# Peptides against a protein of PDB entry 3OIQ: the designs that were tried, part 94

Target 1, 212 residues: chain A of PDB entry 3OIQ
Amino acid sequence: KNRIFVSSSKDFEGYPSKAIVPVQFVALLTSIHLTETKCLLGFSNFERRGDQSQEDQYLIKLKFKDRGSERLARITISLLCQYFDIELPDLDSDSGASPTVILRDIHLERLCFSSCKALYVSKHGNYTLFLEDIKPLDLVSVISTISTKSTNSSKHSSSELISECDLNNSLVDIFNNLIEMNRDEKNRFKFVKLIHYDIELKKFVQDQQKVL

## One batch from the design tools (peptide; made by RFdiffusion4, then SolubleMPNN)

Design b1_p20_3_s1 (from b1_p20_3, 11 letters changed)
Fold by OpenDDE base, seed 3:
Order: structure tokens, then sequence, then C-alpha cells
Structure b1_p20_3_s1 (fold): chain B 212 residues (1-212), chain A 20 residues (1-20)
């Protein structure tokens, strides 16, 4: 079956009550929930949903049922956190207690852009998204991709089945949503509070703000 | 690598309908 690109987590409201559908989306990592019994990743594109929280619009499960899947889930979390420079408590602590990690509001300190592949699995009208693949995206690469869209389509044929247009539109939408959040005095998100806020990001945000 | 870890994780996916 072809993988469906998802631009909004609302798209799942129209999905079949009993199905397995491979999906793909681009979003910011917002939360990590690792306990003794579950591993969850929260993602958001910060699409406006009225008065509802814009966080964790995509709740992604990693399988966490046996020692093998638990180990692979923990390694996945460690590798993602290493890529994004997210400090985790030592997951290898010799204390026979399985380390619990609960991180929220990651986007307030770091913009962790991620291209996610997941399985939409539904039963009796409920659904779960299971993680198949995740590609962390470098912020400099995201900024360069958005900035160059207004000039020459250099046909770098990356043979990935996603329309380069869908990826790039989702990245623009995320930045536009972040700019709106940054303008809102009630919103906790501010670009100047990001740990990696630099002159390049500042200039990019200022240039995008003139187009909105 | 992350991709290899995720491929291994995905290979363990069985009966996901029972985890919904």
Amino acid sequence: as target 1 above (212 residues)
Amino acid sequence: SLSETLKKLFSTYKNLEDEV
C-alpha cells in the first residue's frame, strides 16, 4: 500500500474505524514518555485547534511489550536525544529500577524537526500510531530548504516517495504557526528562549514575519 | 544506527490491533 502524507492530525478523524494504514508526517518533537510499561513520543505542527492544547497532536507509540522491544525502544529514545542534544538521565543505571523519562514542552527549548513514518492502526473507532521510522531534520537544513523554495528547483532526485512539495509545505506551515505563537503574548513559545537561538534563525524569522 | 534500530523494532510488530 502507498504511504499517505498527512498534513494535519485531524485527517485521522476521517480514517476507517478498522484499518492499518501506513502514514507519514513532518512535525516538531514535543514530548517523550518512557515508563516501565510504555514508550510514547509526542509531536506537533502547532495547527490551531480552537482552545485545545497544540502540543502532542501526534501521539506515537513504540512497541513496549517484551524485553526485546523495550530494549529497542530505549535505544531509539537515546539515539534521538543524542541527535537533538536532549539530556536524558542515565538509562543504563545499575539500579534494577527501569528509568522513567518524562519530558514535555521540548519545543520551548529546542526545535526538533522530525520526518516520521508510522502505522495508523484502528479498532472500534479508536486508533494508535505506531512508529516505523523517524528521520531527525537539521534546523539549518530546514531553514535553507524553506529559503531556497522561492528560487531554482534544483532537481536533487531524492527517491523518497514523499512529494518534496508536501514536506516543504509542512515545514513552512510549522514555522508560520511558530511565528504566530511567538507574536501571542499569552503563548509560552518564544524564539529568543530557544537554546540554539542564533543570528541565522533570528534573520530567518524576521524575514518570514514580513511575509505573514 | 537509528534506522537499523527502527527496522528491528518494526520487525517485532505483530497483532497491533490488540494494542489499540
Scores: peptide ipSAE 0.579, ipTM 0.952, DockQ to the pose 0.863
Fold by OpenDDE base, seed 2:
Structure b1_p20_3_s1 (fold): chain B 212 residues (1-212), chain A 20 residues (1-20)
Amino acid sequence: as target 1 above (212 residues)
Amino acid sequence: SLSETLKKLFSTYKNLEDEV
């Protein structure tokens, strides 16, 4: 089955009530919810949805049903946090209690761009997104990709280009949404409050702000 | 690696419709 690129989490409102659909999206990691019974990742592209929270627009479940899947989920979270330089409490604590991790508003401190592959699974009109794959994206690579592709619209290459164009368009949309949030005095998001806010990100934001 | 862990996790995916 072809994987569908999803630009908006609203697309799922039109999806079948009983299906398994492989999907792909790009978004910022906004939350991590690891308990004794579940592992969830929240992602957002910060699309404006009226008065609804812009966080956790994509709620992604990791399988967490047995000791084997739980271990793999915990390792996945640890490796993801290691990549994004997110401090986790020691998940290997000798205290026989599995540590609970609840992180929210991750995007207020770190822009954790992620290319996600998931299975949309629906039953009885409800759906769950199950994580198949996640590729963390380096912010420098994201900035460079957005900055360079404004010029390369001329290459007719097939199905791989569509996915790459869709990825880039979604990255641009995320940055545009973040710029709007940064301009809003009521919004907690500010680029200058990011731990990794540097001269490169500053210049990029300033240049994008002139186009919007 | 993260990719190897995810591949291994995904290989365990069975009956996901029962988790909805």
Scores: peptide ipSAE 0.560, ipTM 0.948, DockQ to the pose 0.849
Fold by OpenDDE base, seed 1:
Structure b1_p20_3_s1 (fold): chain B 212 residues (1-212), chain A 20 residues (1-20)
Amino acid sequence: as target 1 above (212 residues)
Amino acid sequence: SLSETLKKLFSTYKNLEDEV
């Protein structure tokens, strides 16, 4: 089955009322919600949606029905947080209380770029996105990819059906949206408040601001 | 690894329509 690249979570409004569609998108991790009964990841590209919140535009569910799936979900969260340098409480604590983790507004401190594969599953007009795969993206790699318009159509093998163009366009759109948010005095997002704000990111933002 | 964990998680995906 062909995987569909999704540039906007609004695309799902046009999707079938009963389907299973493999999708892929690139977004920033915005929230983690781990309870005794649910595991959710929030992602956003910060597309302007009128009066709607720009946070958690992609709500991704991890399967959390049995002890086996719960364990795999917890390990997934731990490994993602380890990659992004997000401090979590010990999820493996022998205290029979499953630790609850609720992190919000992750993008205010860290730009956690993620390439996500999910299953869009719809029934009776409602849908849920189930996590299939996630690739964390290094910020230096993201900056390099945007800065070098890869005019090199490297013959990436036909199996990763993401047009290099679709990935690059989505990354550019995210940065443009972040630049707009940074310019808005009412918006909480500021590049200078990121924990990992360095000279490279500063220079990149300054160069992108000249094109907008 | 993350990829191996996700592959194992995905292998458990059955009857997802009942979880919508």
Scores: peptide ipSAE 0.612, ipTM 0.957, DockQ to the pose 0.838
Fold by OpenDDE base, seed 4:
Structure b1_p20_3_s1 (fold): chain B 212 residues (1-212), chain A 20 residues (1-20)
Amino acid sequence: as target 1 above (212 residues)
Amino acid sequence: SLSETLKKLFSTYKNLEDEV
């Protein structure tokens, strides 16, 4: 079955009440919730939803039901945090107590762009997104991708074009939403407060702000 | 690697409908 690219988490409102649908999206990591019984990742593209929180628009579950899946989930979290330079308490503590990790508002300190593959699984009108794959995206690579594709409409084959256009459009939309948040004095998000705020990101944001 | 870990995790996915 073809994987569906999802540009908005609202698309799931139109999905079947009983289905398994492979989906893909790109978003920023906003939260990590690791407890004794659950492992959840929150993602957002910061689409405007009225008065609703723009965080955790995509709530992604890792299977966490047995010691094997729990271990794999913990390793997944550690590897993601290592990639994004997110400080976690030592998950391998010899004390036998599984550490609880609750991180929120990750996007206020770090732009953790992620390409996610998930299974939409619905039953009785409720759904859960189960993580199949995640590719962390380097911010420099994201910036370069947005900057270069505004110029090269090269004749690539129709099937690869859609997925790559969808990815780029979503990355542009995320940055546009972040720029709007940065302009809003009431919004806590500010580019200058990012730990990794550098000259390249500054320049990119300034150039994008001129187009909006 | 992360991809290998996720492949292993995904291989454990059975009866996901019971986890909704």
Scores: peptide ipSAE 0.580, ipTM 0.952, DockQ to the pose 0.852

Design b1_p20_3_s2 (from b1_p20_3, 11 letters changed)
Fold by OpenDDE base, seed 4:
Structure b1_p20_3_s2 (fold): chain B 212 residues (1-212), chain A 20 residues (1-20)
Amino acid sequence: as target 1 above (212 residues)
Amino acid sequence: SLSKTLKELFSTYKDLESDV
């Protein structure tokens, strides 16, 4: 079955009440919720949803059932946080207690762009997104991708290739949403408050702001 | 690698409909 690219988490409202659908999206990591019983990753593209929180639009579950799978979930979180330079408590501490990690509002300090593959699984009209794969995206690479508008319509008609256009459009949409949030005095998000705010990001934001 | 770890984790997934 072909993987569906999802540009909005609202698309799931139209999905079958009983299905298993492989999906892919790109979004910013907004939250991590690791407990003894579950691991959830929150992602957002910051699409406007009226007065609703723009955080955790994609709630992705890492399922574990035993100590072995729990360890794999912890390793996943550690590797993801290592990539994004997110400080975590030592998750490997032999202290017998599974460390609880609750991080929120990650996007206020770091832009953690992620390409996610998940399974949409629905039953009785409820759904859960199960994480299949995640590719962290480097911010420099994201900026470069948006700036170059890679018109490489590589004719690879392979049914599994998510359109490079869909990815690029979603990345642009995320930045546009962040620019709008940055302009809103009521919004806590500000580019200048990002830990990794540099001259390159500053220039890119300034250039994008001229187009909006 | 992250992808390898996730593939291993995902291979443990059974009866996903029961966790919805």
Scores: peptide ipSAE 0.648, ipTM 0.962, DockQ to the pose 0.937; fails the geometry check
Fold by OpenDDE base, seed 2:
Structure b1_p20_3_s2 (fold): chain B 212 residues (1-212), chain A 20 residues (1-20)
Amino acid sequence: as target 1 above (212 residues)
Amino acid sequence: SLSKTLKELFSTYKDLESDV
């Protein structure tokens, strides 16, 4: 089955009430919720949805059933946080209690761009997105990709290809939404408050702000 | 690797419809 690229989490409102659909999207990591019973990752494109919270537009579940699969979920979170330089409380604490991790508003400190593959599973009109794969994206690479508009259609095999256009469009949309949030005095998001705010990001934001 | 760990985790997924 072809994987569907999803540009908006609203697309799921039109999905079948009983289906299994491979999907792919690009979004910012906004939250991590790891407990003894579940792991959820929140992602957002920060698409304006009226009065609804712009956070956690994509809630992605990591399912575990036993200690082995729980360990794999925990390793996944550790590796993701290591990639994004997110400080976690010691998940390896010898205290036989499974560490609980609750991080929110990650985007206020770090832009954690992520390309996600998930399985949309619906039943009785409800759905859950199960994480299949995640590719963290480097911010410098994201900025370069948007700036160059390079249709370097690297001939990856047609079955796994996000349209490079769909990826680029989603990245542009995210930045545009962040620029709007940055302009809003009521919004907590500010580029200058990002831990990794550098001259390159500053210049890129300034250049994008002139186009919007 | 992250992708390897996720593939291993995802391979454990059974009866996903029960968790919806």
Scores: peptide ipSAE 0.647, ipTM 0.961, DockQ to the pose 0.955
Fold by OpenDDE base, seed 1:
Structure b1_p20_3_s2 (fold): chain B 212 residues (1-212), chain A 20 residues (1-20)
Amino acid sequence: as target 1 above (212 residues)
Amino acid sequence: SLSKTLKELFSTYKDLESDV
């Protein structure tokens, strides 16, 4: 089955009540919830949804059922946090208590752009997204991709690649939503509060603000 | 690698509908 690119988590409201659909999206990592029984990653594009919270619009599950699969989930979290420079407690400690990790509002300190592949699985109108693959995206590369407007439709005909147009549009939409949040005095998000706020990001935001 | 770890994890998935 072809993988569907998803630009909004609202798209799932129109999905079948009983299905397995491979999907992909790009979003910011907003939360990590690792316990003894479950691992959830929250992602958002910060699309406005009326009075609904803008964080955790994509709740992605890492399923584990035994110590081996739990270890793989912990390694996944460690590798993701290592890439984004997120400090975690030691998850590899042989101390018989599996460490609980609860991180929220990650986007207030770090812009963790991620290209995700997941399985949409629904039953009786409820659904869960299961993580299949994740590619962390470098912020400099994201800024470059948006700035250089891909006129080159390189027909990379590989069914595994996100359309360059779909990726670029979603990245632009995320930045536009962040700019709106930054302008809102009631919103906690501010670019200047990001740990990695630099001259390049500042310039990019200033240039994007002129187009909005 | 992250992708390798996720592929290995995903290979363990069975009966995803029971965990919805």
Scores: peptide ipSAE 0.588, ipTM 0.953, DockQ to the pose 0.921
Fold by OpenDDE base, seed 3:
Structure b1_p20_3_s2 (fold): chain B 212 residues (1-212), chain A 20 residues (1-20)
Amino acid sequence: as target 1 above (212 residues)
Amino acid sequence: SLSKTLKELFSTYKDLESDV
């Protein structure tokens, strides 16, 4: 089955009530919820949805049933947090209690751009997205990609059928949404409050603000 | 690697419709 690129989490409202569909999207990591029984990752494009919260538009499940699969989920979270410089409590505590991790509003401190592959599974009109793969994206690379309007069809034969256009459009849309949030005095998101806010990001935001 | 760990985790998935 061909993987579908999803630009909006509203697209799932039109999906079949009973289906299994491979999907892919690009979004910011907003939350991590690891407990003894489940792991959930929240992502958002911050698309305006009326009065609804713009956080956790994509809830992605890591399923585990035993200690072995739980360990794999825990390693996944550790590796993701290591990439984004997110501090986690020591998940390796020899104390027989499974560590609980609850992080929210990650986007207020760090822009964690992620390309996600998931399996959409629906039953009786409800759905769950199961994580298949995640590629963390470097912010410098994201800024460069948006700025250069990559005409370079670099023939790197990575079989990832996402059109470079779909990825780039989604990244632009996310930044535009963040700029609108930054302009809103009621919104908690501010670029200047990001831990990694630097001269490059400042200049990029200022240049994008002139086009909006 | 992250991708290798996720592939291994995803290979353990069975009866996903029961968890919806």
Scores: peptide ipSAE 0.668, ipTM 0.964, DockQ to the pose 0.943

Design b1_p20_3_s3 (from b1_p20_3, 9 letters changed)
Fold by OpenDDE base, seed 5:
Structure b1_p20_3_s3 (fold): chain B 212 residues (1-212), chain A 20 residues (1-20)
Amino acid sequence: as target 1 above (212 residues)
Amino acid sequence: ELSETLKKLFSTYKDLESEV
């Protein structure tokens, strides 16, 4: 089955009421919800949806049904958090209690750009997105990609033609949305409050703000 | 490195799902 690139989580409103569709999107990690019974990752592109919360527009489930899948989910979270320098409570605690992680509003402190592959699974008009793959994106690489308009043809000939254009457009849209949020005095998001706010990000934001 | 590790992890995960 061909993988569909998704630019908006609204696209799912037009999806079949009973289907399994492989999808891909790019978004910021906004939440992590690991409990004894479920693992969820929240993502957003911060598309404006009226007065609705812009967080968790893509709620992605990790399979969490057995000890093997639970371990896999925990490893996935640990690796993502390690990549993004997200502090987790010690998941290795020998305390026989399964570690619970509830992080929200991650985007207020860190821009965790992620390319996600998921299965859209619908039944009776309800859907769930199941994580199939995730590629964390380095912020410097994201900034460079947007700034250069360079089709960085990393010659990884993986025949899954995600148009480099679709990825780049989504990254631009996310930054534009963040700039709008940063301009809104009522919005909690501010670039200057990011832990990784540096001269490069500052310059990039200033240059993008002149175009918007 | 991390992306390759994750990709390998999810490949193994899919294989395990196909056996169920």
Scores: peptide ipSAE 0.029, ipTM 0.705, DockQ to the pose 0.188
Fold by OpenDDE base, seed 4:
Structure b1_p20_3_s3 (fold): chain B 212 residues (1-212), chain A 20 residues (1-20)
Amino acid sequence: as target 1 above (212 residues)
Amino acid sequence: ELSETLKKLFSTYKDLESEV
């Protein structure tokens, strides 16, 4: 089945008012909203959208209709948080109430790069993105991928290369947007405030800043 | 171009239309 790579959440404005389209994108995890009745993940590429919040540009719904889907959603959140070293509020409240998790502004502390597969589902001009699959991306791997692409831009048109090019372009765009946010004194995002800010990330950011 | 590609990718997941 053909899956559309989405570089911008604005692409959905041109999508049909009644459709189901398999899509893929890469973005930073910005929010987690887990309640008794819903599970949502917010993602962003931090594209400039005028006065609109740059957070939650991709609002992804996890299926949450039955005990099986609820369990899968909770496991998905737990695994993502474990992978990104996101502290969840203690899920071990002895009160048989399913814990509510509301995390926002995750990108201010951690760069949680994620490759998402979703179903765009529209009805009457409204749409919802349903999560099909998520792959967390390691930051070192992201940095390495961006750094290596700058040297190899010179060979081969084949359909498999489009998806890798699209992924890498989106990763570059995200970093460029983060660099712009870091330069803006009014923006809360600063690389030096990231919990995982190390010498490698520092060097990479400094090298990318020279190209912009 | 995008509109023609999109038209070919439309599948009906009726079960998800109730959640939009």
Scores: peptide ipSAE 0.068, ipTM 0.680, DockQ to the pose 0.169
Fold by OpenDDE base, seed 3:
Structure b1_p20_3_s3 (fold): chain B 212 residues (1-212), chain A 20 residues (1-20)
Amino acid sequence: as target 1 above (212 residues)
Amino acid sequence: ELSETLKKLFSTYKDLESEV
């Protein structure tokens, strides 16, 4: 089955009430929820949804039902947090209590761009997204990719280019949404509050703001 | 490394419709 690229989490409202569909999307990591019984990752592209929270638009479940799946989920969280320089409490504490990790609003401190592969699984109109793969994206690489696309309309006609076009359009849309949030005085998101806010990101945001 | 870990995790998914 071909994997469907998803540009909006609203696309799932039109999906079948009973299906298994492989999907792919690009979004920012917004939350991590690891308890004794559940492992969830929240992602968002910050698409405007009226007065609803723009956080956790993509809620992704990791299987967490047996010692094997729990171990793999914990390793996945550790590796993801290590890549994004997210501080976690020691998940291997010798105290027989499974550590609980609840992080929210990650995007307020760090832009954690991620390309996600998931299974959409629906039953009786309800759905769950199960994580299949995640590729963390480097912010410098994201900025460079958006900046270079303005000049190279080289029509190479391979099926791989559709996925690259969709990826890059989603990255642009996310940045545009973040710029709008940054302009809104009521929004908590501000680029200057990011831990990794540098001269390069500042210049990129200023240049994008002139086009919007 | 992360992708291979997730592939292993995903391979453990059984009865996904029971978790919806």
Scores: peptide ipSAE 0.077, ipTM 0.713, DockQ to the pose 0.887
Fold by OpenDDE base, seed 2:
Structure b1_p20_3_s3 (fold): chain B 212 residues (1-212), chain A 20 residues (1-20)
Amino acid sequence: as target 1 above (212 residues)
Amino acid sequence: ELSETLKKLFSTYKDLESEV
């Protein structure tokens, strides 16, 4: 089955009430929810949805049912947090108590761009997204990719190209949404409050703000 | 490394419809 690229989490409203659909999206990591009973990752592209919270538009479930799946989920969280320089409590604490991690609003401090592969699984009109794969994206690489593709409309290679075009369009859309949030005085998001706010990101944001 | 971990995690997914 071909993997469907998803540009909006609203696309799932049109999906079958009983299906298994492999999907792919790019979004910012917004939340981590690791408890004794569940592991969830929240992602958002910050698409405007009226007065609703723009966080956790993609709520991704990790299997968390046995010691093996729990261990793999914890390793996944640890590796993601290590990649994004997110401080976690020691998940391997000798205390026998599995640490609870509840992080929200991650995007207010760090732009954690992630290319996600998931299974859309629906039953009885409800759905769950199960994580299949995640590729964390380096912000410098994201900025470079957006900046360079404004010039290179000319390389035809059909199937890998669609996924790359869709990825880049979604990255642009995310940045545009973040720029709008940054301009909104009511929005808590501000680029200058990012821990990794540097001269490169500043310049990129300033250049994108001139196009919007 | 992360993708391999996730592949292992995903390989343990059985009866995903029971978790919806």
Scores: peptide ipSAE 0.081, ipTM 0.719, DockQ to the pose 0.881

Design b1_p20_3_s4 (from b1_p20_3, 9 letters changed)
Fold by OpenDDE base, seed 2:
Structure b1_p20_3_s4 (fold): chain B 212 residues (1-212), chain A 20 residues (1-20)
Amino acid sequence: as target 1 above (212 residues)
Amino acid sequence: ELSETLKKLFSTYKNLEEEV
């Protein structure tokens, strides 16, 4: 079955009330919720949805029903946090209590771009997105990809069924939404408050702000 | 490397309809 690229979490409102659909999207990691009973990852592209929170537009569930799935969820969280330089309590603590991790508003400190593969599973009009795969994206690589869109189709053989156009459009849309949030005095998001805010990101944001 | 490691870890989800 072909994987569907999703540009908006609103697309799921039109999906069948009973289906299993493989989907893919690009978004920023916004939250991590690991407890004794569940593991959830929140993602957002920060699409404006009236007065609704722009966080957790994509709520992704990791399977968490047995010791094997719990271990996989913990490893997934650890690896993502190591990649994005997110401080976690030691998940392997010799204390037989599984650590609880609740992180919110991750995007206020770090831009954690992620390419996600998930299963949309619906039953009785409700749906859940189950994580199948996650690829963290390097911010420098994201910036370079957006900046070079005008000149060189370098055929990197993406064996991934994503249209390079869809990926790149979603990355641009995310940055445009972040620029709008940064301009809004009521919005907590500010580029200058990012821990990794450097000269390259500053220049990129300034150049994108001139196009909007 | 990280993405390939994660891909190897994700097992086939079975009975996902029971978790909706």
Scores: peptide ipSAE 0.032, ipTM 0.673, DockQ to the pose 0.582
Fold by OpenDDE base, seed 4:
Structure b1_p20_3_s4 (fold): chain B 212 residues (1-212), chain A 20 residues (1-20)
Amino acid sequence: as target 1 above (212 residues)
Amino acid sequence: ELSETLKKLFSTYKNLEEEV
């Protein structure tokens, strides 16, 4: 079955009320919700949705039904947080209570670009996105990818290009949305408040702002 | 490297139909 690239979480409104569809998207990690009973990851591309929250546009469920899946979810969260330098409370607290992790608004401190593969599973018009795979993306690599492809739009080679063009377009769209949020005085997001705000990111944002 | 590790971990997620 071909995996569908999803540019907007609104695409799911047109999906069948009973289906299993493998999907892929690129978005920023916005939230982590790990409790005793569930594990959820929130992602967003910050697409404008009127008065709707721009956070958690993609709510991804990790399987969390047995000790094996729970352990796997915890390891996944730990590895993602380690990759993005997200401070977690010590998950190894000697108190036999599994620590609850609730992080929100991650994008206000860190740009955690992620390529996600999920299963869209719908029943009776409701859907859930189940995580199949996640690839964290390095911000320097994201910036370099956007910067290099803005110049090379001329080589049509047909099949591998679609997924790579879709990826790049989504990354550009995310940055454009972040630039708009940064310009909005009412928006909490500001590039200068990112912990990893450096000269490279500053320059990239300034150069992208000239094109918008 | 991390993506391959995560792929190996998620290969266990075959039976999701019961959770919707």
Scores: peptide ipSAE 0.032, ipTM 0.674, DockQ to the pose 0.493
Fold by OpenDDE base, seed 5:
Structure b1_p20_3_s4 (fold): chain B 212 residues (1-212), chain A 20 residues (1-20)
Amino acid sequence: as target 1 above (212 residues)
Amino acid sequence: ELSETLKKLFSTYKNLEEEV
């Protein structure tokens, strides 16, 4: 099945009002919403959308209807949080109360780059993005990928040509948007406030700032 | 390996149109 790479969540405004479309995007994890009845992941590329919050531009739903899907959702959240060093309350507490996790503004403390595969499902003019797969991306690997003009197109098989170009362009766009947010005195985002702000990230940001 | 397992599990979504 042809998967569509999505560079903007505005692309969904042009999508069919009744469809199931496999999509892929790259974005930063911005929120986690786990309740007794819902599991949502918020992502953003921080594309400028006027005065609207730049958070949760991609709201991804995990299926949460039965104990099996709930368990899968919890495992997915735990694995993501473990990968990004996000502190969670114990989701496995034998106390029959499903722990509620509401994390917002994750990008203010951690750059959680994620490659997401989802199903766009629309009905009656509304849509939902259902998570199919998520790959957390290492920040050092992201920085290296942007810094190396990677002309080495490893010819991965012809049918899911996620153009290495589309991925790289989206990663560059995210960093450019973060640099703009960092320059805005009204924006809460600052690179120096990231928990993982190191000399490597500092140098990379300084070098990207010279190109903008 | 884990990603493929998760992808396979998520691909079993039935009746997604009812959850929109």
Scores: peptide ipSAE 0.033, ipTM 0.684, DockQ to the pose 0.651
Fold by OpenDDE base, seed 1:
Structure b1_p20_3_s4 (fold): chain B 212 residues (1-212), chain A 20 residues (1-20)
Amino acid sequence: as target 1 above (212 residues)
Amino acid sequence: ELSETLKKLFSTYKNLEEEV
């Protein structure tokens, strides 16, 4: 079955009430919820949805039913947090207590761009997104990719990759949404409050603001 | 590298319809 690229989490409102659909999207990591019974990752593209919170537009479950899946979920969280320089409590503590991690509003401090593959699974009109794969994206690479209008569709004919156009459009949309949030005095998001706010990101934001 | 490792690990989803 072909994997569907998803540009909006609203696309799921039109999906079948009983299906398994492989999907792919690009979004910012907004939350991590690891407890004794569940592991969830929140992602957002910050698409405007009226007065609703723009956080956790993509709520992704990691399988968390047995010791093997729990260990895998913990390793996944640790590796993501290591990549994004997110401080976690020691998940391997010999204390026998399952460490609880609840992080919210990650995007207020760090832009954690991620390319996610998930299974949309629906039953009786409800759905869950299960994580299949995650690729963290480097911010410098994201900025470079948006700045270079990739006129060279490199013929990477691998049927499993997002089209370079779909990726670029989604990344541009996220930045445009962040620029709008940054301009809103009521919005908590500000680029200058990011821990990794540098001259390169500043210049990029200033250049994108002239196009909007 | 991280993506390929995670792909192999998540490929074992069985009975996902019971978790919805």
Scores: peptide ipSAE 0.035, ipTM 0.680, DockQ to the pose 0.675

